Peptides against a protein of PDB entry 6RO1. Designs and how they scored, part 50

Target 1, 216 residues: chain A of PDB entry 6RO1
Amino acid sequence: LGKEIEEYIHKPKYCLPFLQPGRLVKVKNEGDDFGWGVVVNFSKKSNVKPNSGELDPLYVVEVLLRCSKESLKNSATEAAKPAKPDEKGEMQVVPVLVHLLSAISSVRLYIPKDLRPVDNRQSVLKSIQEVQKRFPDGIPLLDPIDDMGIQDQGLKKVIQKVEAFEHRMYSHPLHNDPNLETVYTLCEKKAQIAIDIKSAKRELKKARTVLQMDEL

## One batch from the design tools (peptide; aimed at target 1 P17 F18 Q20 V107)

Design b2_p25_2_s4 (made by RFdiffusion4, then SolubleMPNN; from b2_p25_2, 10 letters changed)
Fold by OpenDDE base, seed 2:
Structure b2_p25_2_s4 (fold): chain B 216 residues (1-216), chain A 25 residues (1-25)
Amino acid sequence: as target 1 above (216 residues)
Amino acid sequence: KEEEIKKKLKKLEEESKKKVGDIKL
C-alpha cells in the first residue's frame, strides 16, 4: 500500500507544485534511506535518452540531507551516502531525482537564506529533529487527494483500502500538536474559503435569476 | 451587486489557490 502511493506522489505532475523551499521530504535511493530532508529548490534538466534521442525532462530537487562524513570526502566521484544512525553526519545539499522522493510532508520549515555555512545547514537538522519531537507518531504527510489534488481513481482505491485497514494515514496528526491553532486556523480558513466560494456562487446565481426575471 | 459578487468570488478563488495546507514551522 505505501509503495503504491509512492508511485503516484513522486510523479512530477503531482509533486512539483509541493517542492517549495523548506518542504520536508523523505528520500530513498536504492538501499540508502536518507530519512527526512528539506527541499532547497528544484530544477528541470533536459535529458536526452541515449537510445531514442527523445528529450526526457528529468526533475532534480536539491534536498538538504543528513550525509555521512565519508560521502563528503568522496563527493566528487560518489553519490552522497546517508549518515549512519549513530553517526553525527553532516547536512548537505544533495541533488535528488524527483522519483526518489518516498514521502512529502505537509510541514514546511523556515530555512536559512544562505546554506553555505555548516552551522546554517546543521540548524535545519535541529529543526527537523524538533518537528520529529512534535510529531511522535511520525511527520505528517501531504494528503495525496485533498492536499496534492490527485484525482487518479487507482490512488483513491488504494487510499480507501488503507483507510479501511489502517487508521487514517492522513488524519491530521494535529490533534496532538500544541500549535494546533495555527494549522486548524489554516484548515478552518481553507474550509471557510470553500464555504464562502459556494455562498458567493449561490448569490451570483440568485442575482442573475432576479435580473432575468426583471427582463421578462 | 453582480460585479461586487464577481470581484469577491475572484478574490476568494485567488485566496483558495494560496496553498493553505502547509504547516509552516
Scores: peptide ipSAE 0.222, ipTM 0.626, DockQ to the pose 0.029
OpenDDE base, seeds 1, 3, 4, 5: peptide ipSAE 0.137, 0.180, 0.212, 0.156; ipTM 0.673, 0.669, 0.602, 0.579

Design b2_p25_3 (made by RFdiffusion4)
Pose (drawn by RFdiffusion4):
Structure b2_p25_3 (pose): chain A 194 residues (1-46, 58-67, 79-216), chain P 25 residues (1-25)
Amino acid sequence: LGKEIEEYIHKPKYCLPFLQPGRLVKVKNEGDDFGWGVVVNFSKKSLYVVEVLLRCAAKPAKPDEKGEMQVVPVLVHLLSAISSVRLYIPKDLRPVDNRQSVLKSIQEVQKRFPDGIPLLDPIDDMGIQDQGLKKVIQKVEAFEHRMYSHPLHNDPNLETVYTLCEKKAQIAIDIKSAKRELKKARTVLQMDEL
Amino acid sequence: EVGEFELLTKEEAKKLREEFEKKEK
């Protein structure tokens, strides 16, 4: 569901109008993410591209690392979430100290909103009048309710058990696909003709 | 100035969409 919502937000017809300088954006590509960042401007490429400050062809910052902000161009279809907040940015971003200042500014925004950095309502704000997105957002609130209600959500060992479950779940996916092709390969193809 | 911010309102979001549509036309 989360990914499905992102695809609606990826549509440039809907998200480009809200990519003003200083807008907070979360970016993820093929798995790894850079946390949150701030946009500077956007233009076409070759698809659209926006230049965004992120924590880090570079890779994202590790959890233990304090991080160093760097501006990088990214494709628009790599934005996972868009916030309602537009934090102020310096005019000349070339200095390192200013880049750290922005990192500290966002650290203060995250504090002013411990419930989470507010996101744009894709309907009330972004204007996605599509009916499919309605049923998606409904399933999200319902499954989030199911998640926090699960006895394991609070358990500190949840991440330890969740990984063993993820491994056991992937091994099972292999068995399923492997058996699927086996049932096919083992099949005699011309028996219906006969 | 740095460290300050603004929240987007629904009225502002509507204006932004209208301005964007006008630029495409």

Design b2_p25_3_s1 (made by RFdiffusion4, then SolubleMPNN; from b2_p25_3, 11 letters changed)
Fold by OpenDDE base, seed 1:
Structure b2_p25_3_s1 (fold): chain B 216 residues (1-216), chain A 25 residues (1-25)
Amino acid sequence: as target 1 above (216 residues)
Amino acid sequence: MLGEYTLLTKEEAEELRKKFEEELK
């Protein structure tokens, strides 16, 4: 279910409006999970489909990602690799194909204007870590329907199934099948993220309303 | 300050979509 949502959100027609500098995104390339990175910029590249001759634009997003130090030494010839859990790593601006975005956050960080200095890049990592502390249940995602404007009925059905599944999980504590827990924990995390997005948006709306009321 | 951020509102999301659609024309 989460992969199905991912297949929609990484489509250029849906995600490009949200790829502003500072936007938090997750990047995954095959087995390489970079986790949360920060959008720096994006570019459109002309591509010609080999079979049809049709212009198929490729979109490349420059993302500041936590990379292994080993991958940086070989950066002239090898693709960037994610930092190991136990290493500090180094934040690098990596060109990423838009379809490799596994998640897009509602969070947009304030980032340094100049990311050439290592210290400025590493400060962004500290900022990501600080944001993660503020969201113990996970960094809030864009709502595919409400934020991204995805009208696809397939996606709506998927979301409805997730919501119904969650509702059933909470309403019917069915038997502790351990194999269900892994699928459940992934679905629960995603749907808890959707609920937390709605709650965070409600809190922001309340906070803005309160700020507007305190300014009156 | 480290960890300063904004959260996208629904209204801002609509504006971003609209702006993008206008830039594609």
Scores: peptide ipSAE 0.545, ipTM 0.919, DockQ to the pose 0.597
OpenDDE base, seeds 2, 3, 4, 5: peptide ipSAE 0.538, 0.531, 0.541, 0.537; ipTM 0.917, 0.915, 0.919, 0.916

Design b2_p25_3_s2 (made by RFdiffusion4, then SolubleMPNN; from b2_p25_3, 7 letters changed)
Fold by OpenDDE base, seed 2:
Formats: C-alpha cells, structure tokens, sequence
Structure b2_p25_3_s2 (fold): chain B 216 residues (1-216), chain A 25 residues (1-25)
C-alpha cells in the first residue's frame, strides 16, 4: 500500500511545490535505499536529444544524502551509493530524478547556507538524526490529499484501505482477520504492479538518468 | 540550530500549491 502511494507522490505535478531547501525526503534508487535526505534545490532538465516524441521534462532534485565513502572515491564513474549501516558515511549533494523520491516529509529543516564545507553537510545529518529521535514512530509524511492536493480516486481508495487496516490492527492487534489478509494481498499485488511499471520506466530511461545525474 | 525544523501546515501546503500554480501560468 505504501508503494502504491509512492507512485503518486513522486509525480512532479504533486511533489514539485514541496521541494524547498530543507525539505526532508526519502530517496530510493532500485535496491539502494538512502533513507532520509534533505532537499537542496531542484531544476528542470530538458531532454538533450530532441526525440520526435513529446518528451516530458525531467526534474532533478539535488538531495543531501548519506553516501558511502567508496562511492565518493569513484564518483566520476559510479553513481552515489548509500552508506552501509556500519559505516559512518558522508553527506553529499546528489542529483536525483524526482521520481526516485519515495517519501516527502512535512518537516523542513533549517540547513546551512553553504554546504560546501563537509562539516556543514555533516551537521545536517546530525539534524536529521535529531529529528528522527523526536519522531520515534517515524518522520511525519505529507498528507497526499490534504497537503499535496492529490485528487486521484485510486489514491483515495488506497488510503481508505490503509485507514481501515490501521484501525483494525489498532483495535485487534492479535486478531487475524481473513478478510484483512485478502484485502492486504490484493493491495500488495497492486503495489507490486505499480513498482513493476516504475521499474520498467526506469530501465527504459536508465542511460539518460545516469547522464543527467552526472551533468549536475 | 542542529535539529531545528518547521512542520508544514495544511494552510501552508495550500499556499505552496497555489504559488506553484501561479508560477506555471
């Protein structure tokens, strides 16, 4: 269900209004989960190759992410990789295609004006960690309907199902409702389909994605 | 300054959407 919601929130028409400097966002690229990062800025990128088809503009958001040190050493040839759990990592500004945003928070951090110094970037990581401590149940997300203004009926149905599920889980934490399991399974299937579609789109534009990220 | 943040209100969110819409016009 969460993945299905993700397919809506990362659409430029919905998320762009909220990509201000300091906005907390989650970034996931294929199997690479960067976790929470901070928006620095975003830009509209036109397709370099005028292919005959109306290519929708691509949006790239620069996000301060915790990256592995190894990826930084190979930054000229390799995409940034998330820091391993046992690794300290380093905060780096990474150009990210907007559709790779897996979540957008209602939280906007105060960040240093100059992110060139490593200490300033690392201070942002500390800030993220402090915010996470304040939200033990997770950093608050933008409401897709109330905050982001998404009016898609499909999303509304998903949210209704989530709410119903959460309510039942809260009321009956040990209750295994076969009907719930069925609904959950169906929702998971839909979510998987959405993921597959997204994956397919990413594969089709993989080369372009890498190129655009390198240009920033 | 570390850990300072703002939470977006529904009203502010609406304003952001409206501002963005105006920018696109």
Amino acid sequence: as target 1 above (216 residues)
Amino acid sequence: MIGEYELLTKEEAKELREEFKKKLE
Scores: peptide ipSAE 0.564, ipTM 0.926, DockQ to the pose 0.755
OpenDDE base, seeds 1, 3, 4, 5: peptide ipSAE 0.564, 0.563, 0.563, 0.554; ipTM 0.924, 0.925, 0.927, 0.924

Design b2_p25_3_s3 (made by RFdiffusion4, then SolubleMPNN; from b2_p25_3, 9 letters changed)
Fold by OpenDDE base, seed 5:
Structure b2_p25_3_s3 (fold): chain B 216 residues (1-216), chain A 25 residues (1-25)
Amino acid sequence: as target 1 above (216 residues)
Amino acid sequence: DLGKYTLLTKEEAKKLLEEFKKKLE
């Protein structure tokens, strides 16, 4: 379910309007999970499909991500890698294809105008960490339907299922539902998106006024 | 499949951005 939702969220027709500077986004590339980063900028490049000759625009988003130290050394010639759990890492502006965005937050951060100094980039990490502290159940996500305006019936059905599970958990917090547990396990293993959406909805319900962080 | 270029190098990114800027001018 989580992976299916992700397939809708990262489509340019849906997500581009929300990729403003400062927007919190989650980036994942196969086995590389960068976690939460911050949008710096995005660009559109015209592309032609070799087989059809059809125009297929490419969308590249620059995201400030926590990267490994090795990524610093080879950043000019090699793709960035996420910091290991036991590694401090360093915040770097990384160009990523839009389809690598696994989640988009309702939260926007104020970012320094000049991100060339390492201290300025690291300050953004501190800001992300502060937001995470404020949302112990997870950083709030944009609602695909209510916030992003996605009208796809397939997505609506998926969301309805997630909401139904959430409702069951809320109504019976001590109830052990094997089906729900299975879904959560699968979501965690694949993308964590469905669980994140659930968490986000709970947080949004509690704190609807928190949409933009100008001061931390 | 653009999977190979999902994460761009700095050089590749710079090139793309320059091309984008030229189109806007």
Scores: peptide ipSAE 0.042, ipTM 0.556, DockQ to the pose 0.030
OpenDDE base, seeds 1, 2, 3, 4: peptide ipSAE 0.007, 0.026, 0.027, 0.031; ipTM 0.313, 0.402, 0.493, 0.511; seed 1 fails the geometry check

Design b2_p25_3_s4 (made by RFdiffusion4, then SolubleMPNN; from b2_p25_3, 10 letters changed)
Fold by OpenDDE base, seed 4:
Structure b2_p25_3_s4 (fold): chain B 216 residues (1-216), chain A 25 residues (1-25)
Amino acid sequence: as target 1 above (216 residues)
Amino acid sequence: MIGEYEILTKEEAEELRKEYEKKLE
């Protein structure tokens, strides 16, 4: 379910309006999860489909991501890799195809104007970490329906299913129901993004209160 | 400042979509 939601979110028609400098986004490329990064800018690139010769525009978003230092040494020839959990890593601006955005936050950071200095880039990491501390249940996500304006019924159904499941899970007196655990495990693996969305929605709703906005 | 951020409201999100749509026209 989470993957299904992701497939909608990363579509250019939905996400491009929100890719302003400073926007927090998650980047995942195959097995490489970079976690949260910050949008620097995006551009439209011309692409010709090899098989059809048709022009298919590609959207490339430059995202400041925490990368392994080792991968950066060979960055001229190799794709950047995410920093290991035990590694400090280094924040680098990485060109990312828009479909590799696994999540988009409602949060927009203030970022340094010049990201060429390493200290400025690393300061952004500190900012991300501070935001993460403020949102222990996860950085708030854009609401696919309310914020991103996705009207696709397929997505709505997915979200409804996730919400219903979560409601049942939390309301079910037998949290130890093996069937529930099985479903939970399946949903957790498949719908982690969906869970994150719901959690993010809750945080977003809280943040939308005048009191919380004033603290920001 | 480190950790300074803004949270997009629903209304602002709508405006962003509208602005983007206008740019496409």
Scores: peptide ipSAE 0.570, ipTM 0.927, DockQ to the pose 0.666
OpenDDE base, seeds 1, 2, 3, 5: peptide ipSAE 0.569, 0.561, 0.568, 0.573; ipTM 0.926, 0.924, 0.925, 0.928; seed 5 fails the geometry check

Design b2_p25_4 (made by RFdiffusion4)
Pose (drawn by RFdiffusion4):
Formats: structure tokens, sequence, C-alpha cells
Structure b2_p25_4 (pose): chain A 194 residues (1-46, 58-67, 79-216), chain P 25 residues (1-25)
């Protein structure tokens, strides 16, 4: 569901109008993410590209690392979430100190909103009048309710058990696909003709 | 319909500017 919502938000017809400088954006590509960042401007490429400050062809910052902000161009279809907040940015972003200042400014924004950095309502704000997105948002609130209700959500060992479950779940996916091709390979193809 | 979408965007942008001003204080 989360990825499905991102695809609607990826549509440039819907998200480009809200990519004003200083907008907070979360970016993820093929798995790894850079946390949150701020946009500077955007233009066409070659698809659209926006230059965004992120925590880090570079890779994202690790959890233990304090991080160092760097501006990088990214494709628009790599934005996972867009916020309602537009934090102020310096005019000349060339200095390192200003880049750290922006990192500290977002640390203060995250504090002013411990419930989470507010996101744009894709319907009330972004204007996605598509009916499929309605049923998606409904399943999200329902499944989030199911998640926090699960006795394991609070358990500190949840991440330890969740990984063993993820491993055991992937091994099972292999068995399914492997058996699937086996049932095909083992099949005699010309028996119906006979 | 296009005018309603433009007005909706303008209203959402005004709200974000107001929030940004509140947060700058």
Amino acid sequence: LGKEIEEYIHKPKYCLPFLQPGRLVKVKNEGDDFGWGVVVNFSKKSLYVVEVLLRCAAKPAKPDEKGEMQVVPVLVHLLSAISSVRLYIPKDLRPVDNRQSVLKSIQEVQKRFPDGIPLLDPIDDMGIQDQGLKKVIQKVEAFEHRMYSHPLHNDPNLETVYTLCEKKAQIAIDIKSAKRELKKARTVLQMDEL
Amino acid sequence: EEEEEEELREEALEKSEELAEELAE
C-alpha cells in the first residue's frame, strides 16, 4: 500500500506544483533511503529532476553517522512522500556551514512535530481525484490500526522476530516459485492432443 | 474544472506559507 500511494504522488501532473524551494521531501530508490531532504528547484531532464539536500552517485548516511548534507539531483519518480512544511533555506548554499545549518533546521522541525512531519493530503491538497487512491488510503488506515493492535508491536524483540520471519518468508517464496516451474517442467505437453 | 484545481492549489500553498511563517518564529 505504501508503495502504491507513492506512485500516485510520483505523477508529475500532481506533485510538481508543490516542489517549491524549501519543501521537505523523502526519497527512496531501489531500497535504500536518504531520510528527509529539502528541495531547491526543479527542471526537465534528458522525466523531471529536482535538486534536493539529503543526508549522505553518493549513498545515504548510516544510522550511527551524524551525517553531512549534500545537494544532489534526483528523479521525481524517486520521491516517497512530500510534506506540508516548507523550511527556509539560505540563498547561497555553497558553504558547508549553511548545509549543516539546514540539517539543524530540519532537526528542529522534527521536534516541533513528534507525531511525524506532516504530509500533503493527496486529495484535499494535491488534487488526485482518482477513485483507486480512495480505496488505497482506506486500507492503509485499517492496516495501521491492525498493526498497532498486534501484541507484538510493542514488544522490544519485535525486530529480532520480524527478521527471522522475513527470512523464513523468503525461503517459502522460493519453494513456491520453484515448485511452480517444476510442475510445468514435469508436465507432459502433448497429452491433450493424444 | 481547471480553474477549481488551480484555486485548490493556491489555497494549499497559502496554508503552507502560513505554516512556514509560524515555524520561522

Design b2_p25_4_s1 (made by RFdiffusion4, then SolubleMPNN; from b2_p25_4, 12 letters changed)
Fold by OpenDDE base, seed 3:
Structure b2_p25_4_s1 (fold): chain B 216 residues (1-216), chain A 25 residues (1-25)
Amino acid sequence: as target 1 above (216 residues)
Amino acid sequence: SEKEFEEQRKKALERMEELSKELEK
């Protein structure tokens, strides 16, 4: 079910408006899980398929990702690899195809203007880690319907199935434990918190937009 | 401008921490 939702979210027609600089995203390429990174920018490339005269637009997002030091040495010839679990790694700006985004967060970070210095890139990792510490249950995701405005009936059916499954899982008689009201209250609080964070971020975005207009 | 954004970010982050601590209880 989570994978089915991912197939909608990573589509350019839905996710591109949310790929602003500082947006937290998860990147996964086949067996390589980079975890959470930060969007730096995105670009549209015209890919001419050699055998079909159709210009299929290729969307590339530059994402600041934690990479293994070994992959950085070979960066001219080899694709970037995620840092090993016990490795510190290094934050690098990696061009990523948009369909490799496995998740998009409601969280947007401030990023340094100059990402050439290693210290500036590593400061972003510290910011990601701080966000992760604040969200032990995982970094908040954009809601596909309420946040991203996806109107696809297939997605709505998937979400309804997830909600029905969750409802069945939570409505099971074992959940008449007074602890469940606490869990529901916590889930509602978590949802309300996510809404409040979203509202605060919208206000922050408005303030930033006003500031960018005042600096012009 | 940048200070106001950092302050708003700090406030949003503090709110998120308070809310996270309430969820851990």
Scores: peptide ipSAE 0.029, ipTM 0.551, DockQ to the pose 0.069
OpenDDE base, seeds 1, 2, 4, 5: peptide ipSAE 0.022, 0.018, 0.021, 0.019; ipTM 0.376, 0.266, 0.491, 0.500

Design b2_p25_4_s2 (made by RFdiffusion4, then SolubleMPNN; from b2_p25_4, 15 letters changed)
Fold by OpenDDE base, seed 2:
Structure b2_p25_4_s2 (fold): chain B 216 residues (1-216), chain A 25 residues (1-25)
Amino acid sequence: as target 1 above (216 residues)
Amino acid sequence: SAAAREKQLAEALKRMEELSKELAK
């Protein structure tokens, strides 16, 4: 369900009006999760499909992302990589294809006019971290219908299924989190559930080790 | 009992894994 919604929101016809400077966006490229970044600008590149000669416009958004220091050294030859969890990383402006946007926030940040200085880029990371502290249940998303104006009946059906699923999931005693009304909260719930699964697996392993020690 | 806690954790984990599969659809 979350992936089905991503397939709508990352379409240029829907998301481009919301890709203003300072917009918080989540970037994921295959196995590389950059997390939350900030839109700097977007551009339309004319691309010609090599096989059909048809004009296939590529939409590229420049996003300020937390990158690994290793990827900065090879920036001329290698794609930027996300910072490791334990790594400080560095905020860098990365050109991102619009379809790699996994989420678009309702939040817009003020960004420095000059992002060439490292300190200006790192100030934006501090601002992202402050927003994350204000929203412990996750950074709020744009509503695809109410905010983005998406009229697609397929999306409406997906959202209805999502809301029905959320209602069922909130009725479950483990997830009394009231702020989960948006589609984003499902993707975050999925991520949180994945964390909770990993935690529960660790607790189960600990409980088994204690049982094995009591049987010895 | 420790065994009852293990069983409860295993059931909770199973429910979360099922929920994760439903959210992945």
Scores: peptide ipSAE 0.034, ipTM 0.640, DockQ to the pose 0.013; fails the geometry check
OpenDDE base, seeds 1, 3, 4, 5: peptide ipSAE 0.033, 0.032, 0.032, 0.032; ipTM 0.648, 0.635, 0.629, 0.639; seeds 1, 3, 4, 5 fail the geometry check

Design b2_p25_4_s3 (made by RFdiffusion4, then SolubleMPNN; from b2_p25_4, 15 letters changed)
Fold by OpenDDE base, seed 5:
Structure b2_p25_4_s3 (fold): chain B 216 residues (1-216), chain A 25 residues (1-25)
Amino acid sequence: as target 1 above (216 residues)
Amino acid sequence: SKKAFEEQIKKALEKMEKLSKELEK
């Protein structure tokens, strides 16, 4: 369900009005998770499909992202990579295709006018980290219906299913945690649970492998 | 016992998989 909501949010038709400078966004590219970054600017590029002559506009958003220092040294030939978990990294302005936005926050930050100095870019990272500290349950997301005005019936059905699931979870005597109230928090918790399941399965497989080695 | 711990993890995983399937519906 969280992925289905993402498929609506990252559509240019819906998200472009919200890609103002300072908007917090999450960026994912294949296996690379950059986490939260800040919108600097966006541009529309005309693309002509060679076979149909149809104008297929490409939307590129410039996002200030935490990148690995190693990838920046090779930036002339290689795409920027996210900072490693234990790496400080460096904030860089990265051109991102709009469909690579995995989330859009209701939060907008003030950004320095000049992002050429490293210190100005790194100050934005401090601001992101401060917002993350203020929101321990996750950075607030734009509501796709109330904030973004998405009228798609498919999305409404997805949201209704999530709300119905939330209601069932809240009605369950073991899950009376009042902090579950936001559809988004539950989708993030579900995504986290899915990651935790995969991690636990990997750990169980490792533990079984160790047990098999101890039985040999 | 290692067996009891494995069984607890298995039960937890099964519950989480059921929850995941219910959220995908």
Scores: peptide ipSAE 0.022, ipTM 0.509, DockQ to the pose 0.012
OpenDDE base, seeds 1, 2, 3, 4: peptide ipSAE 0.019, 0.015, 0.016, 0.022; ipTM 0.522, 0.402, 0.499, 0.547; seeds 1, 2, 4 fail the geometry check

Design b2_p25_4_s4 (made by RFdiffusion4, then SolubleMPNN; from b2_p25_4, 10 letters changed)
Fold by OpenDDE base, seed 3:
Structure b2_p25_4_s4 (fold): chain B 216 residues (1-216), chain A 25 residues (1-25)
Amino acid sequence: as target 1 above (216 residues)
Amino acid sequence: EEEKLKEQREKALERMKELSEELAK
């Protein structure tokens, strides 16, 4: 179900309007999970290679990602690799195909104008870590429907199934509790909280300012 | 206007945090 939602949000027609500088995004390439990074910019690459029959424009987003030290040494010849859990790693600007974005956050960070100095890149990692501390249950995502405006009926059905499944998972333990009223009240409260989260996300989107570290 | 948008974003972010914490309970 999560993968099915991902297949919608990573499509250029939906996600490009949200790939502004400072946007938090999650990058995954095959077995390599880079985790959360920050959008620096994006570009349309017309693959005008005459022999590749793929007429579809490739979109590349430059994302500041935490990379392994090995990736630094071989950066000229090898693809960037994510930092190992036990290493510090280094933040690097990596060109990423847009379809490799696994998640897009509602959060936008301030980024230094010059990302050439290592210290400036590492400061962005500190900002990401502060956001993660603020959101222990995970960095808030853009809502595909309410925030991204995706009208696809297939996506709506997937989301409805996810919501129904989550509701069932949370309701199943409660059917055997004699305090049915307390359970219903908790379910209504959770449903209301979910609505309020959607509302707060919409307000956050309307606020077109970039979050600064002092606001975290 | 920019300061007002900054404050609005901060308030919305804080509200999302609070609601997320409540949903996780």
Scores: peptide ipSAE 0.028, ipTM 0.579, DockQ to the pose 0.045
OpenDDE base, seeds 1, 2, 4, 5: peptide ipSAE 0.025, 0.026, 0.023, 0.024; ipTM 0.565, 0.561, 0.575, 0.584; seed 2 fails the geometry check

Design b2_p25_5 (made by RFdiffusion4)
Pose (drawn by RFdiffusion4):
Structure b2_p25_5 (pose): chain A 194 residues (1-46, 58-67, 79-216), chain P 25 residues (1-25)
Amino acid sequence: LGKEIEEYIHKPKYCLPFLQPGRLVKVKNEGDDFGWGVVVNFSKKSLYVVEVLLRCAAKPAKPDEKGEMQVVPVLVHLLSAISSVRLYIPKDLRPVDNRQSVLKSIQEVQKRFPDGIPLLDPIDDMGIQDQGLKKVIQKVEAFEHRMYSHPLHNDPNLETVYTLCEKKAQIAIDIKSAKRELKKARTVLQMDEL
Amino acid sequence: EEEEEEEIEEKIEEIDEEAEEKLEE
């Protein structure tokens, strides 16, 4: 569901109008993410590209690392979430100290909103009048309710058990696909003719 | 097209005002 919502937000017809300088954006590509960042401007490429400050062809910052902000161009279809907040940015972003200042400014925004950095309502704000997105958002609030209600959500060992479950779940996916091809390969193809 | 762009600008301005108010609190 989360990824499905992102695809609606990826549509440039819907998200480009809200990519004003200083807008907070979360970016993820093929798995790894850079947390949150701020946009500077955007233009066409070659698809659209926006230059965004992120925590880090570079890779994202690790959890233990304090991090160093760097501006990088990214494709628009790599934005996972867009916030209602537009934090102020320095005019000349060339200095390192200013880049750290922006990192500290967002640390203060995250504090002013411990419930989470507010996101744009894709319908009330972004204007996605598509009916499919309605049913998606409904399933999200319902499954989030199911998640926080699960006795394991609060358990500190949840991440330890969740990984063993993830591993055991992937092994099972292999068995399924492997059996699928085996039922095919083991099949005699010309028996219906006969 | 011009009227739609103006409406989008107005909505963005409202969103920013609301965000600033929440940040001041």

Design b2_p25_5_s1 (made by RFdiffusion4, then SolubleMPNN; from b2_p25_5, 12 letters changed)
Fold by OpenDDE base, seed 4:
Structure b2_p25_5_s1 (fold): chain B 216 residues (1-216), chain A 25 residues (1-25)
Amino acid sequence: as target 1 above (216 residues)
Amino acid sequence: SAAEEEAIKKKLAEIDKKMEEKLKE
């Protein structure tokens, strides 16, 4: 269910107004989870579909992300990789396709005007970590209806199902309701299938996506 | 820097205030 919500939130028609500099966003690319980063800017690139000649605009957001130092050394030909959990990593501005945003926070941070110095980029990581300390249950998300103004009936039905599920979870004192496990397992399976389909579609476009990121 | 930390603290306080306002609704 959370992934069904993600499919609405990452659509340019809904999320673009909220991609202001300093917005906290979560970035996931296939198996690579970068975690929380900060929007620096966004751009619209004209893309011509090779088969239809139709203009399909690509939306790219530059996000300050914690990257592996190893991936940065090879950065001439390879996409940035997320820092390992035990690695300090380095904050880098990474061009990200808007559909790779897995979450958008209500939180906006201050960003240094000049992100060329490493110290300025690393200061933003400290800011993210301070926000994470303030929100032990997780960084607050934009509400897709109340904050983002999404009126799609499909999304409303998804949210109603989530709320009904959460209500059932909290109303049953026994966390071991077999129906809860079944619904969670089905939601996780559906979510995993959606990830796998997205991953497969991204793998098919992986060379193109990498080329597009290198041209950005 | 101390100034950046203070700016972050101020912004976090604004967020906390906005969240408290939303929780009162």
Scores: peptide ipSAE 0.017, ipTM 0.389, DockQ to the pose 0.059
OpenDDE base, seeds 1, 2, 3, 5: peptide ipSAE 0.007, 0.015, 0.015, 0.025; ipTM 0.328, 0.335, 0.391, 0.365; seeds 1, 2, 5 fail the geometry check

